# Peptides against a protein of PDB entry 1IK9: the designs that were tried, part 34

Target 1, 211 residues: chain A of PDB entry 1IK9
Amino acid sequence: MERKISRIHLVSEPSITHFLQVSWEKTLESGFVITLTDGHSAWTGTVSESEISQEADDMAMEKGKYVGELRKALLSGAGPADVYTFNFSKESCYFFFEKNLKDVSFRLGSFNLEKVENPAEVIRELICYCLDTIAENQAKNEHLQKENERLLRDWNDVQGRFEKCVSAKEALETDLYKRFILVLNEKKTKIRSLHNKLLNAAQEREKDIKQ
Target 2, 207 residues: chain A of PDB entry 1IK9 as posed
Amino acid sequence: MERKISRIHLVSEPSITHFLQVSWEKTLESGFVITLTDGHSAWTGTVSESEISQEADDMAMEKGKYVGELRKALLSADVYTFNFSKESAYFFFEKNLKDVSFRLGSFNLEKVENPAEVIRELIAYALDTIAENQAKNEHLQKENERLLRDWNDVQGRFEKAVSAKEALETDLYKRFILVLNEKKTKIRSLHNKLLNAAQEREKDIKQ
Target 3, 195 residues: chain B of PDB entry 1IK9 as posed
Amino acid sequence: MERKISRIHLVSEPSITHFLQVSWEKTLESGFVITLTDGHSAWTGTVSESEISQEADDMAMEKGKYVGELRKALLSVYTFNFSKESAYFFFEKNLKDVSFRLGSFNLEKVENPAEVIRELIAYALDTIAENQAKNEHLQKENERLLRDWNDVQGRFEKAVSAKEALETDLYKRFILVLNEKKTKIRSLHNKLLNA

## One batch from the design tools (peptide; aimed at target 1 N185, target 1 (a further copy) E186 K187)

Design b2_p16_1_s2 (made by RFdiffusion4, then SolubleMPNN; from b2_p16_1, 8 letters changed)
Fold by OpenDDE base, seed 1:
Structure b2_p16_1_s2 (fold): chain B 211 residues (1-211), chain C 211 residues (1-211), chain A 16 residues (1-16)
Amino acid sequence: as target 1 above (211 residues)
Amino acid sequence: as target 1 above (211 residues)
Amino acid sequence: SLFEELNKEIKEIEES
């Protein structure tokens, strides 16, 4: 079961933060349990897949689009500006919410809730879920932080090895060229010496022919 | 102000999860506000630095060690085994907690609480803090995850460049040696040719002198 | 080093 808790403001009690919990299995489209609380009282309702389908049809909205709007309204938390307005009557236990567009507001959905007999249990369970979620998220944060520190070390180590490899490549090239030039110059000197010996031998022979 | 909320079980009501909130400025030693709730009622007390010092003295415990035990008791949450036992009387509003050692349990601290007139406000604020903490931790998790993915990409990129640099160094060495051998062999062939010409010239001169 | 080996081979081929 998935769960999302959001802070909402009710039109009837705008100064009192209410909490809207939505609980569902796999997808919101399959139905959900809605729980509203003011920290003293709680109200719960179950919305079926058939009710979601009927509300989509009554709105002449494609079901996937309607469920997409439900997800934004019910799961977004205190999103920015008053795009969604929540209404609840404690007397009728009727909950409805509107989407506020620029020129027109329209009812997006409505649910009959039931007053919970033992609201303290619902509130305790809600707080327990929040504390569990905090603990899980903290453990995940600590894990990700340690992984990031590891990855950063590993990156620095490879970067340093790469820079050493680049420098070693340049040094190798320079060394090999210096050595090559030395050996080549020795061979060039030997060739020049042998040419001079040949020229001298030819000149001496020409002298011997000329007595 | 720092805050920690923990689930606790009271000896008087072991089947009902209670929530212990501790709020403090900078260090627990400077004093704290303790809030207890069962999701219906709330009780609050302020513990001063002087009370903490007095309790440490009454226990004949070094203050830093005592504050260390308070931190473990009050901030650890539902830690493992029943090392800390919490007691609260709703009638007297007296809260005390014990440290359970192997052979002896001893009172670690005690506080007089006051019943909150509007427990719903305390509960709403507590839930708000939990939801804010969840949102902050989620944002941090998303950031750390994106950083982790970045660092992993950067590591792979540098690793791949390093491996290419190693291979390029080996290829460069091999290429330079091949080129060097070719040029050297050409020079050796030229030296051999010049030596043969010198030998022939010497033999011809020796023939001309014998003639 | 590979260069020392190459220099050895070079000397051996000059003395041959």
Scores: peptide ipSAE 0.023, ipTM 0.833, DockQ to the pose 0.275
OpenDDE base, seeds 2, 3, 4, 5: peptide ipSAE 0.020, 0.019, 0.022, 0.026; ipTM 0.831, 0.831, 0.833, 0.833; seeds 2, 3, 4, 5 fail the geometry check

Design b2_p16_1_s3 (made by RFdiffusion4, then SolubleMPNN; from b2_p16_1, 9 letters changed)
Fold by OpenDDE base, seed 4:
Structure b2_p16_1_s3 (fold): chain B 211 residues (1-211), chain C 211 residues (1-211), chain A 16 residues (1-16)
Amino acid sequence: as target 1 above (211 residues)
Amino acid sequence: as target 1 above (211 residues)
Amino acid sequence: SIFEELKKEIEEIEKA
């Protein structure tokens, strides 16, 4: 089971933060349990897949699009953009929410809730879930942090090896060229010397022919 | 202000999870606010630095060690090891906790709490804090995950550049050597040719003298 | 290694 707890403000009680818990299996489309609390009272309702389908049909909305709107309304917490307005009557236990667009507001969904006899148990379970989620997220954060530190060390190690490789390549090139120039110059000198010896021998032979 | 919410079980109500909120500034040693709730009622007390010092003195415990025990008792949630036993009287609003060792249990601290007139507000604020903490931890997780993915890419990029540098170094060495051998062999051949010309010139001169 | 062989060839060329 998946769940999301969100803060909402009810039109009837705008000064009191309410908490909307939605619980579902795999997908919100298959149905969900909705729980509303003000920290004193709690109300719960079950919404079936058939009810979701009927609400989508009544709205003349494609079911996947409707479920997408339900997900935004019920799981994101009322974002500061007032796109969704939540209404609840404690007397009738009727919960409904509207989508506010520039020129049109329309009812997105309505649910009959039931007042929970033991709201403290629901509230305790909700707090337990929050604390479990915090602990799980902290453990994930610590793991990711350790992995970041490992990856950063590994990056620095490879970077240092890369820089050494670049420097070693440049040093090798320079050394090989220096050695090559030395040997080449020696061979050039030897060739020049041998040419001079040949010229001298030719001049001596020309002198010997001239007696 | 820092705070920690923990689940505890009271000796008087072992079947009902209670929540212990501790709030402090910088360090627990400077004092803290303790809030207890069962999801219906709430109780709050303020513990001063002087009270912490007095409790440490009454226990004949070094203050830093005592604060270390307070931190373990009040901030870690009663871990499954039953090291700390929590007691609360709803009638007297007296909260005390014991450290259970193998052979000895001793009272670690005691606080007079006051019943909160509006427990729903305290519970809502507690849930808000949990939801804020969840959101903050999720944002940290997403950031760390993105950073891990970045560091992994950067590591792969440097690793690939390093491997290319190694290969380029080996290729450069091989190419420079091949070029060097070619030029050197040309010069060796030229030297050998010049020596042969000198030998032939000497032999011709020796023939001319015998003639 | 090609490097050692070439070092030897260089040394032989330096000796010649």
Scores: peptide ipSAE 0.017, ipTM 0.832, DockQ to the pose 0.172
OpenDDE base, seeds 1, 2, 3, 5: peptide ipSAE 0.019, 0.017, 0.015, 0.017; ipTM 0.832, 0.831, 0.830, 0.832; seeds 1, 2, 3, 5 fail the geometry check

Design b2_p16_1_s4 (made by RFdiffusion4, then SolubleMPNN; from b2_p16_1, 8 letters changed)
Fold by OpenDDE base, seed 1:
Structure b2_p16_1_s4 (fold): chain B 211 residues (1-211), chain C 211 residues (1-211), chain A 16 residues (1-16)
Amino acid sequence: as target 1 above (211 residues)
Amino acid sequence: as target 1 above (211 residues)
Amino acid sequence: SFFEELNKEIEEEENA
């Protein structure tokens, strides 16, 4: 079961933060349980897949698009743009919400809620869920932080090895060229010496022919 | 201001999860505000630095050690080992907690609380804090996850460059040696040819002298 | 070292 709690402002009580909890299985389209609380009273309602389908049909909206709007309205919290307006009557237990566009506001959905007899249980459970979520997210943050520190160390180690490899490659090339030049110069000197010996032998032979 | 909310079980109401909020500035030693709620009623009390010092003195405990025990009792939640037992009288508004050791339980601290007139405001604010903390922790998790993905890519890139550098070093060494051997063999062949010419010139001169 | 081996091979092939 998935759950999202959001802060909302009711048109009837704009100064009192309300909390809208939505709980669902796998997809919001398959139905959900809505819970509204002001921290003293709680109201709950079950919205079935058939009710979602009927609301989409009544709006002449494609079901996937309608569910997409429900997700934005009910799960995103009141975004700073007041795109969604929430209305609730504590007397009728009727909850409805509107999408506000520039020139048009329209009702996106409506639900009959029921007043919870023991709101303290709902509130305690809601706080428990928040505390569990905080603990889980903190543990995940600590894990991700330790992984980041590991990955950064591993990166620095490989970077340092790479820089050493580059320097070692340049040093190898330089050493090999120096050694090559030395050996090549020795062989060039030997070739020059042998050529001089050949020239001297030819000059001596020319002297022996001239007596 | 720092805040910690923990689930606790009261000895008087073990079946009803209570929430213990502690709020403080910088250090718990400088005093704190304690808030207790059952999701319907709330009780609050301010604990001063002087009261903490007095409780430490009355216990004959070093203040830093006492504050360390307060931090464990009030901020860690009821750990699974029931090391801390919480007691609250809704009638007297007296809150006290004990540390349970194997053979000894002792009172660690006690606070007079006051019943909050509008518990719904305290509960709403507590839920708001939880939701804000969840949102902040989620944003941090998403950031850390993206950083992990970046660091992993950067590590793979440097690792791949390092492996290419190693292979390029080995290839360079092999190529330089091959070229060196080729040039060296050419010079050796030239030296051998010059030696043969010297031997032939010496043999011809010996023929001319016999002649 | 490879260069010592190469120099040795060079000297051995020059002597003969």
Scores: peptide ipSAE 0.023, ipTM 0.836, DockQ to the pose 0.330; fails the geometry check
OpenDDE base, seeds 2, 3, 4, 5: peptide ipSAE 0.022, 0.021, 0.022, 0.023; ipTM 0.836, 0.835, 0.836, 0.836; seeds 2, 3, 4, 5 fail the geometry check

Design b2_p16_2 (made by RFdiffusion4; failed a check: the pose's geometry)
Pose (drawn by RFdiffusion4):
Structure b2_p16_2 (pose): chain A 207 residues (1-76, 81-211), chain B 195 residues (1-76, 83-201), chain P 16 residues (1-16)
Amino acid sequence: as target 2 above (207 residues)
Amino acid sequence: as target 3 above (195 residues)
Amino acid sequence: AAEEAEVLAEIEAKAA
């Protein structure tokens, strides 16, 4: 059981703002209840599933395509106009295309006996919605703060692992260099002794 | 300018639900407007910074402690009474085995209730709209942080596993380079023996 | 310092 409360402007009353409340079960296609209120009175009407299928036929439209039009118009490149007569309780709305507009929907609403009850329930629904949302935003704020920390934690764990690697690498190399260079000292020593022995042979050949 | 709209029940009409709307600037301490509505009529009252502090004196409470009680009672066990004839509004606090008048306001019936009711409904719809948008922004940040975390965690897994492969990998190379030096040393020594 | 740099170069050349 869902609903949407939207504000709308009627052509015959661009000064005051009205409110449109549409409620259904699962889908608009199965039917919906529509209520119009100016904050004092309320007018209500119902549209059955069969009435929707018929209206789509009379409009030469694919039924789902027609329900899509209703969703864009009633549940808030597509321009829509709304009219209401308090004298007749007739409510209709048109889609305004280029130089060509057409009747998209018409409802004979009935003035409600208990406007206050309807208005109170509407406000109550809105306040409940505001409440459910805040609880959700709070739950997400906490999850947000938890992740900001869980990242900073592991980020530090990362920097430490890297810094530990660099310390270990240089430590290993330092030992290596010492050993390798000691050998090089022997090589240079041997190499030079050899040279010396070559120069001594060379001197015996020459004298 | 901030506001809070609370649903309340009056002692003289537990059947119907009323709505209490409280509005202010910065803090209740500087005064506030309170509006009571049943969806048909509406009653309003203004409470100045001067009256509030005055009430803090009659009670001998720090203006802070007193404002604190109002916040708990008016912005949402608290009891509410209203007489449509007198327009007098008062509320009490109920503790274990005692109750006491906590405050009151002389409200005045509003001339155009529909205007007030329309503005209240409009505010609620805007609030719903802003809250739904924030729920989206925070929802995405929750996603970005989830992804960013997995990234770094992966970097950590890779980094730690590298530090553990380092001693073994570098030691092999060292053996290789070292074995070359020794070979040279042996060949030199062998040459020296030749001579 | 040049003998130490040569030794690091030889370690790195033997990297598999």

Design b2_p16_2_s1 (made by RFdiffusion4, then SolubleMPNN; from b2_p16_2, 9 letters changed; failed a check: the pose's geometry)
Amino acid sequence: SKEEEEILKELEEKKE

Design b2_p16_2_s2 (made by RFdiffusion4, then SolubleMPNN; from b2_p16_2, 8 letters changed; failed a check: the pose's geometry)
Amino acid sequence: SEEEKEILKELEAKKE

Design b2_p16_2_s3 (made by RFdiffusion4, then SolubleMPNN; from b2_p16_2, 9 letters changed; failed a check: the pose's geometry)
Amino acid sequence: SKENEEILKEIEKKKE

Design b2_p16_2_s4 (made by RFdiffusion4, then SolubleMPNN; from b2_p16_2, 7 letters changed; failed a check: the pose's geometry)
Amino acid sequence: SEEEEEILKEIEAKKE

Design b2_p16_3 (made by RFdiffusion4)
Pose (drawn by RFdiffusion4):
Structure b2_p16_3 (pose): chain A 207 residues (1-76, 81-211), chain B 195 residues (1-76, 83-201), chain P 16 residues (1-16)
Amino acid sequence: as target 2 above (207 residues)
Amino acid sequence: as target 3 above (195 residues)
Amino acid sequence: EETEEFEAKIEELEEE
């Protein structure tokens, strides 16, 4: 069981703001209850599933396509107008296309015997919604803070692993350099002794 | 300007639910407006910064401690009483085996309740809208952080596994380069023996 | 190739 409470403007009363409450089960297609309130009185009407299918036929529209129009218009490039007569309790709304508009929906609402009960329930539903949401935002705030820390933690663990690698790399190389260079000293020494022995033979050939 | 709308029950009508709306600027300490409604009528009252501190004196409580009790009682065990004839509103605190009057307000019946009720409903719908938007923004950040974390964690796995492959990989190369020097040394030594 | 790279690293570290 779902519902949507939207505010709307009636053409015959652009001054005051009204509220539209639509409630259904699963889908709009199966039918819905619509309630209009000005904060004092309330008018209610029902639309059965069969009535929706019939109205879609009378409008030359694919049923799902028609329900889609109802969703955009009632559950809040698509321009919609709303009219209501307190004298007749007739409620209708039109979709305004280019130079051509048409009746999209019509409801004969009935004035409610207990407006206050209806208004109190509506406000109560809204307050419950505000409450459920806050609890959710708090749950997400904490999850947010947990992740901000869990990242900072691992980020530090990362920097440490990298810094440890650099220290170890330079440490290994330093040892290598020492050993390699000791050998180079021997090579140079041997190489030079050889040269010397070559220059000595060269001197015996020449004298 | 901030406000809190609470659902309450009056002692003289446990059947019907009323709504208490409290509004203020910065802190309750600087005064606030309280409105009581049953969805048909509405009663309002203004409580000045001057009256609040005055009450803090009659009680002998620090203006802070006193405002604290009001926050707990009015912004949501607390009991509420209202007489539609007198418009007098008072509430009490109930502890184990005792209760006491905590405060009261002389409210006045509002001339256009529908206007008040409409504004209250409008506020709730805006709040629902804002809260749903924030739930989205925080939902995405929760996603970004989840991804960012996996990234770095991966970097850490790769980095640690590198540090552990380093000694073995570098030592092989060192053996290779070192074995070259030794060969040279042997060759040189062999040449010197020639002569 | 790995030997030449290692030697080039060592030369750089000697210059330093």

Design b2_p16_3_s1 (made by RFdiffusion4, then SolubleMPNN; from b2_p16_3, 7 letters changed)
Fold by OpenDDE base, seed 2:
Structure b2_p16_3_s1 (fold): chain B 211 residues (1-211), chain C 211 residues (1-211), chain A 16 residues (1-16)
Amino acid sequence: as target 1 above (211 residues)
Amino acid sequence: as target 1 above (211 residues)
Amino acid sequence: SEKKEFEKKIEEMLKE
């Protein structure tokens, strides 16, 4: 089961932060359980897949779009301020919410809730879920932090090897050229010496012919 | 102000999860505010730095060690199960906790609490803090995930450059040696040719003298 | 570029 808790403000009680919990299986489209609390009382209701489909039809809205709006209203606790207005009557246990657009506000959904007999249990379970979520997120943060530190070390290692490889390539080229020049110059000197010996031998023969 | 919320079980009410909030400035040693709730009622008390010092002295414990034990008991919600036992009397508003070791249990601390007149406000504020902490941790997780993905890309880039540098170094060495051998062999051939010409010239001179 | 400069240096050294 998936769950999201959001803080909301009710039009009827704007000074008292309320908490809206939604619980569902896999997708919000398959239905959900909604719970409202003020930290003293709690109210719960179940919304079926058929009710969601009917509300989408009544609104003449495509079901996927409607469920997308439900998700924004009920699960996104921090939508841009004032986009959604929440209403609840403690007397009738009727909950409804509106989407506020520039030129039009319209009702997105309405739910009949029931007052929970033991609100303390619902509140305790809600706090437990929050604490569990904090612990899970903290463990994930610690894991990601350690992985980040590992990746940074691995990057520094490869970077250092790369810089050494670049320098070693340049040094190799320079060394090979120096060695090549030395050997080549030695061979050139030998060729010059042999040419001079041939010239001298030819000059001596020309002297011997001239007797 | 720093805050930690932990779930605890009271010896007097083992079936009902309680929540222990501790709030402090910078260090627990400077004093703290403790709040206990069962999701219906709440109790609060303030512990001063002087009370912490006095409790450490009464226990004949070094203050830093004592504060370290307080931190484990009151802030570490998930110590190994059963290391700490919590007791609370709703009648006297007296809260105390014990550390359970293998052969000895001893009282770590005791606090006089007061029943909160408006527990719903304390509970709402506690839930708000949990939701804020979840949001902050989620933002941190998303940031760390993006940074991790960046570091992995950067690592792959440098790794690919490094592998190319290694291959380029080996290719450079091989190419330079091939070129060097070609030039060297040409010079060796010229030297051999010049030596043969010198030998032939010497043999012709020796014929001319015999002649 | 470096390869061409080397080739050029070798060719100059071969002419000499």
Scores: peptide ipSAE 0.017, ipTM 0.834, DockQ to the pose 0.153
OpenDDE base, seeds 1, 3, 4, 5: peptide ipSAE 0.020, 0.016, 0.016, 0.016; ipTM 0.835, 0.833, 0.834, 0.834; seeds 1, 4, 5 fail the geometry check

Design b2_p16_3_s2 (made by RFdiffusion4, then SolubleMPNN; from b2_p16_3, 7 letters changed)
Fold by OpenDDE base, seed 3:
Structure b2_p16_3_s2 (fold): chain B 211 residues (1-211), chain C 211 residues (1-211), chain A 16 residues (1-16)
Amino acid sequence: as target 1 above (211 residues)
Amino acid sequence: as target 1 above (211 residues)
Amino acid sequence: EEKKEFEEKIKKMLEE
């Protein structure tokens, strides 16, 4: 089960932050449980997949678009403050919300809620869920931080090995060329020596012919 | 101001999760505000730095050790369930907590709380703080995740460059040797040719002397 | 070792 708690302001009580809890299975389209609380009283209602489909049909809105608007209204918490308005009658237990556009407001959904007999249980469970979520998120943060530190160490290691490899490549090239030049110079010296021996032999033969 | 909310069980009401909120400035040693709630009622008290010092002295405990025990009792939430016990009288508004050791329990602290007139405001503010903390932790998680993805990309890039550098070093060595062998073979061929010319010149001279 | 093998290979190639 997925769950989202959001702060909302009711048109009737704009000075009192209310909390809207929505609980659903996998997708909001499959239906959801909605709970409203002011920190003293609580109200709960269940919305079925059939009710969501019926509201989309009644609005002549494509179901995916309608569910998208429900998700923005009910799960986003603080959207831009003025896009969605929430209304609730504590007397009738009727909850409805509207989307405000520049020149037109339209009702997006309405729910009959039931007053919870023991609101303290709902409030305690809501706080427990928040505290559990905080603990889970802290554990995730600590894990991600340790992973970042590992990745940074691994990056520094391979970067240092890469720099050493570049330097070793340049050093190898330089060393090989120096060694090759030495060997080539020895062979050039032998070639020069053999040419000089040939010239001397030719000069001696020319002397022997001249007698 | 720093703040921690923890779940506790009271000895008098072990079936009802209570919430212990502690708020302090920089260090718990400087004093703190404690708030207890059951999701319906709330009680608040203020503990001064002087009271903390006096309790440490009365216990004949070093202040840093005492504050360390306060931090474990009041800020840890779920320590091992049986190490700290919490007691509260709704009638006297007297809150006290004990550390349980194998053979001895001792009182660690006691506070006179005051019943909050409008507990719903305290509960709403507590839920707001939890929701803000969730949002902050989610934003930190998203940031750390993006940084992990960046570090992983950077690691893969330098690793790929390192592997290419290793291969390029080996290829360079092999190519330089091949080129050098070709040049050496040319020089060897010239040396052999010059030796053969010297041998032929010596044989011709020996013929001219016999002639 | 590779450096020594190379030096020996060059030396053999020089004597040949």
Scores: peptide ipSAE 0.019, ipTM 0.835, DockQ to the pose 0.160
OpenDDE base, seeds 1, 2, 4, 5: peptide ipSAE 0.019, 0.021, 0.017, 0.019; ipTM 0.837, 0.836, 0.836, 0.836; seeds 1, 2, 4, 5 fail the geometry check

Design b2_p16_3_s3 (made by RFdiffusion4, then SolubleMPNN; from b2_p16_3, 8 letters changed)
Fold by OpenDDE base, seed 3:
Structure b2_p16_3_s3 (fold): chain B 211 residues (1-211), chain C 211 residues (1-211), chain A 16 residues (1-16)
Amino acid sequence: as target 1 above (211 residues)
Amino acid sequence: as target 1 above (211 residues)
Amino acid sequence: EEKKEFEEKVEKMLKE
């Protein structure tokens, strides 16, 4: 079961923040439980998959689009653009919400709620859920922070090894070439010495022929 | 200003979770505001730095140790070990808490609270703070997740470059040795050829002398 | 060690 609590403003009571809790199984399409509270009173209603389908049909809206609008209205709270307006009558327990477009406002949905007899239990459970969510998110943050620090260390270690490998490659190349040049020069000197011996032997033979 | 909300159980009402909110400036030592609620009623009190110092003195406890015990009692909620017991009289508005050790329980602190006239405002503000904290923690989680994914990519990139550098170093060494051997063999062949020419010249001279 | 083994291999190749 998934749950979202949002802050909303009611048109009838714009000075007091209300809290809209929605609970559902995997998707809002399968139905949801809605709970409204002002921190003193609470009201709850259940919306079935059939009611969601009927509201989509009554609106002549594709069901997936309608569920997408429900998700925006009910799970995001008052988005920064006042795109959704919430209305609730404490007398009739009738909750409805409108989508406000530039040129037209239309009702997006309406629900009958029931006043909770013991609102304190609902409010306590809501606060408990918030505190549990905070604890879970804090534990996740601490885990991600430790993992981030680990990954940064591991990156620095590999970077340092890479830089050492580059330097070692350049040093190896330079050393091998220096050694190669020394050996080549020794062989060149030996070749030159042997050529000089051949030239001397030829000159001596030319002297011996001339007696 | 820092704030912590904790779940506590009152000895007088063990069946209903109460919420203890503590608000302070940097440290509990400088004083704090305490708020207790059951989701219907709320009670608030202010504890000054002088009261904290007096309670520490009355307990014959070092102030830093006492503040450390206050932090554990008031900010952690019911820790798993029932080490702290909370008491509240709704009639007297007297709140006190005890530290339970194996062989002795002692009062750690006591505060006079005042019943809040409009508990719904306090409860709404408490829920708002919880929702803000959830939103902040979620944003932090998303940021840390994205950063971890970045660091993992950066690590993989450097690791791949490092492995290529190692392989390139080994390949360079092998290539340089192969080239070196080829050039050395060419020079050796030339030296051998020159030695053979010298031997032939010596043999021809020995024939010419016998002739 | 590899450096010394290479030097010995080069020296051996130079004497041969």
Scores: peptide ipSAE 0.019, ipTM 0.834, DockQ to the pose 0.157
OpenDDE base, seeds 1, 2, 4, 5: peptide ipSAE 0.020, 0.019, 0.026, 0.021; ipTM 0.836, 0.835, 0.836, 0.836; seeds 1, 2, 4, 5 fail the geometry check

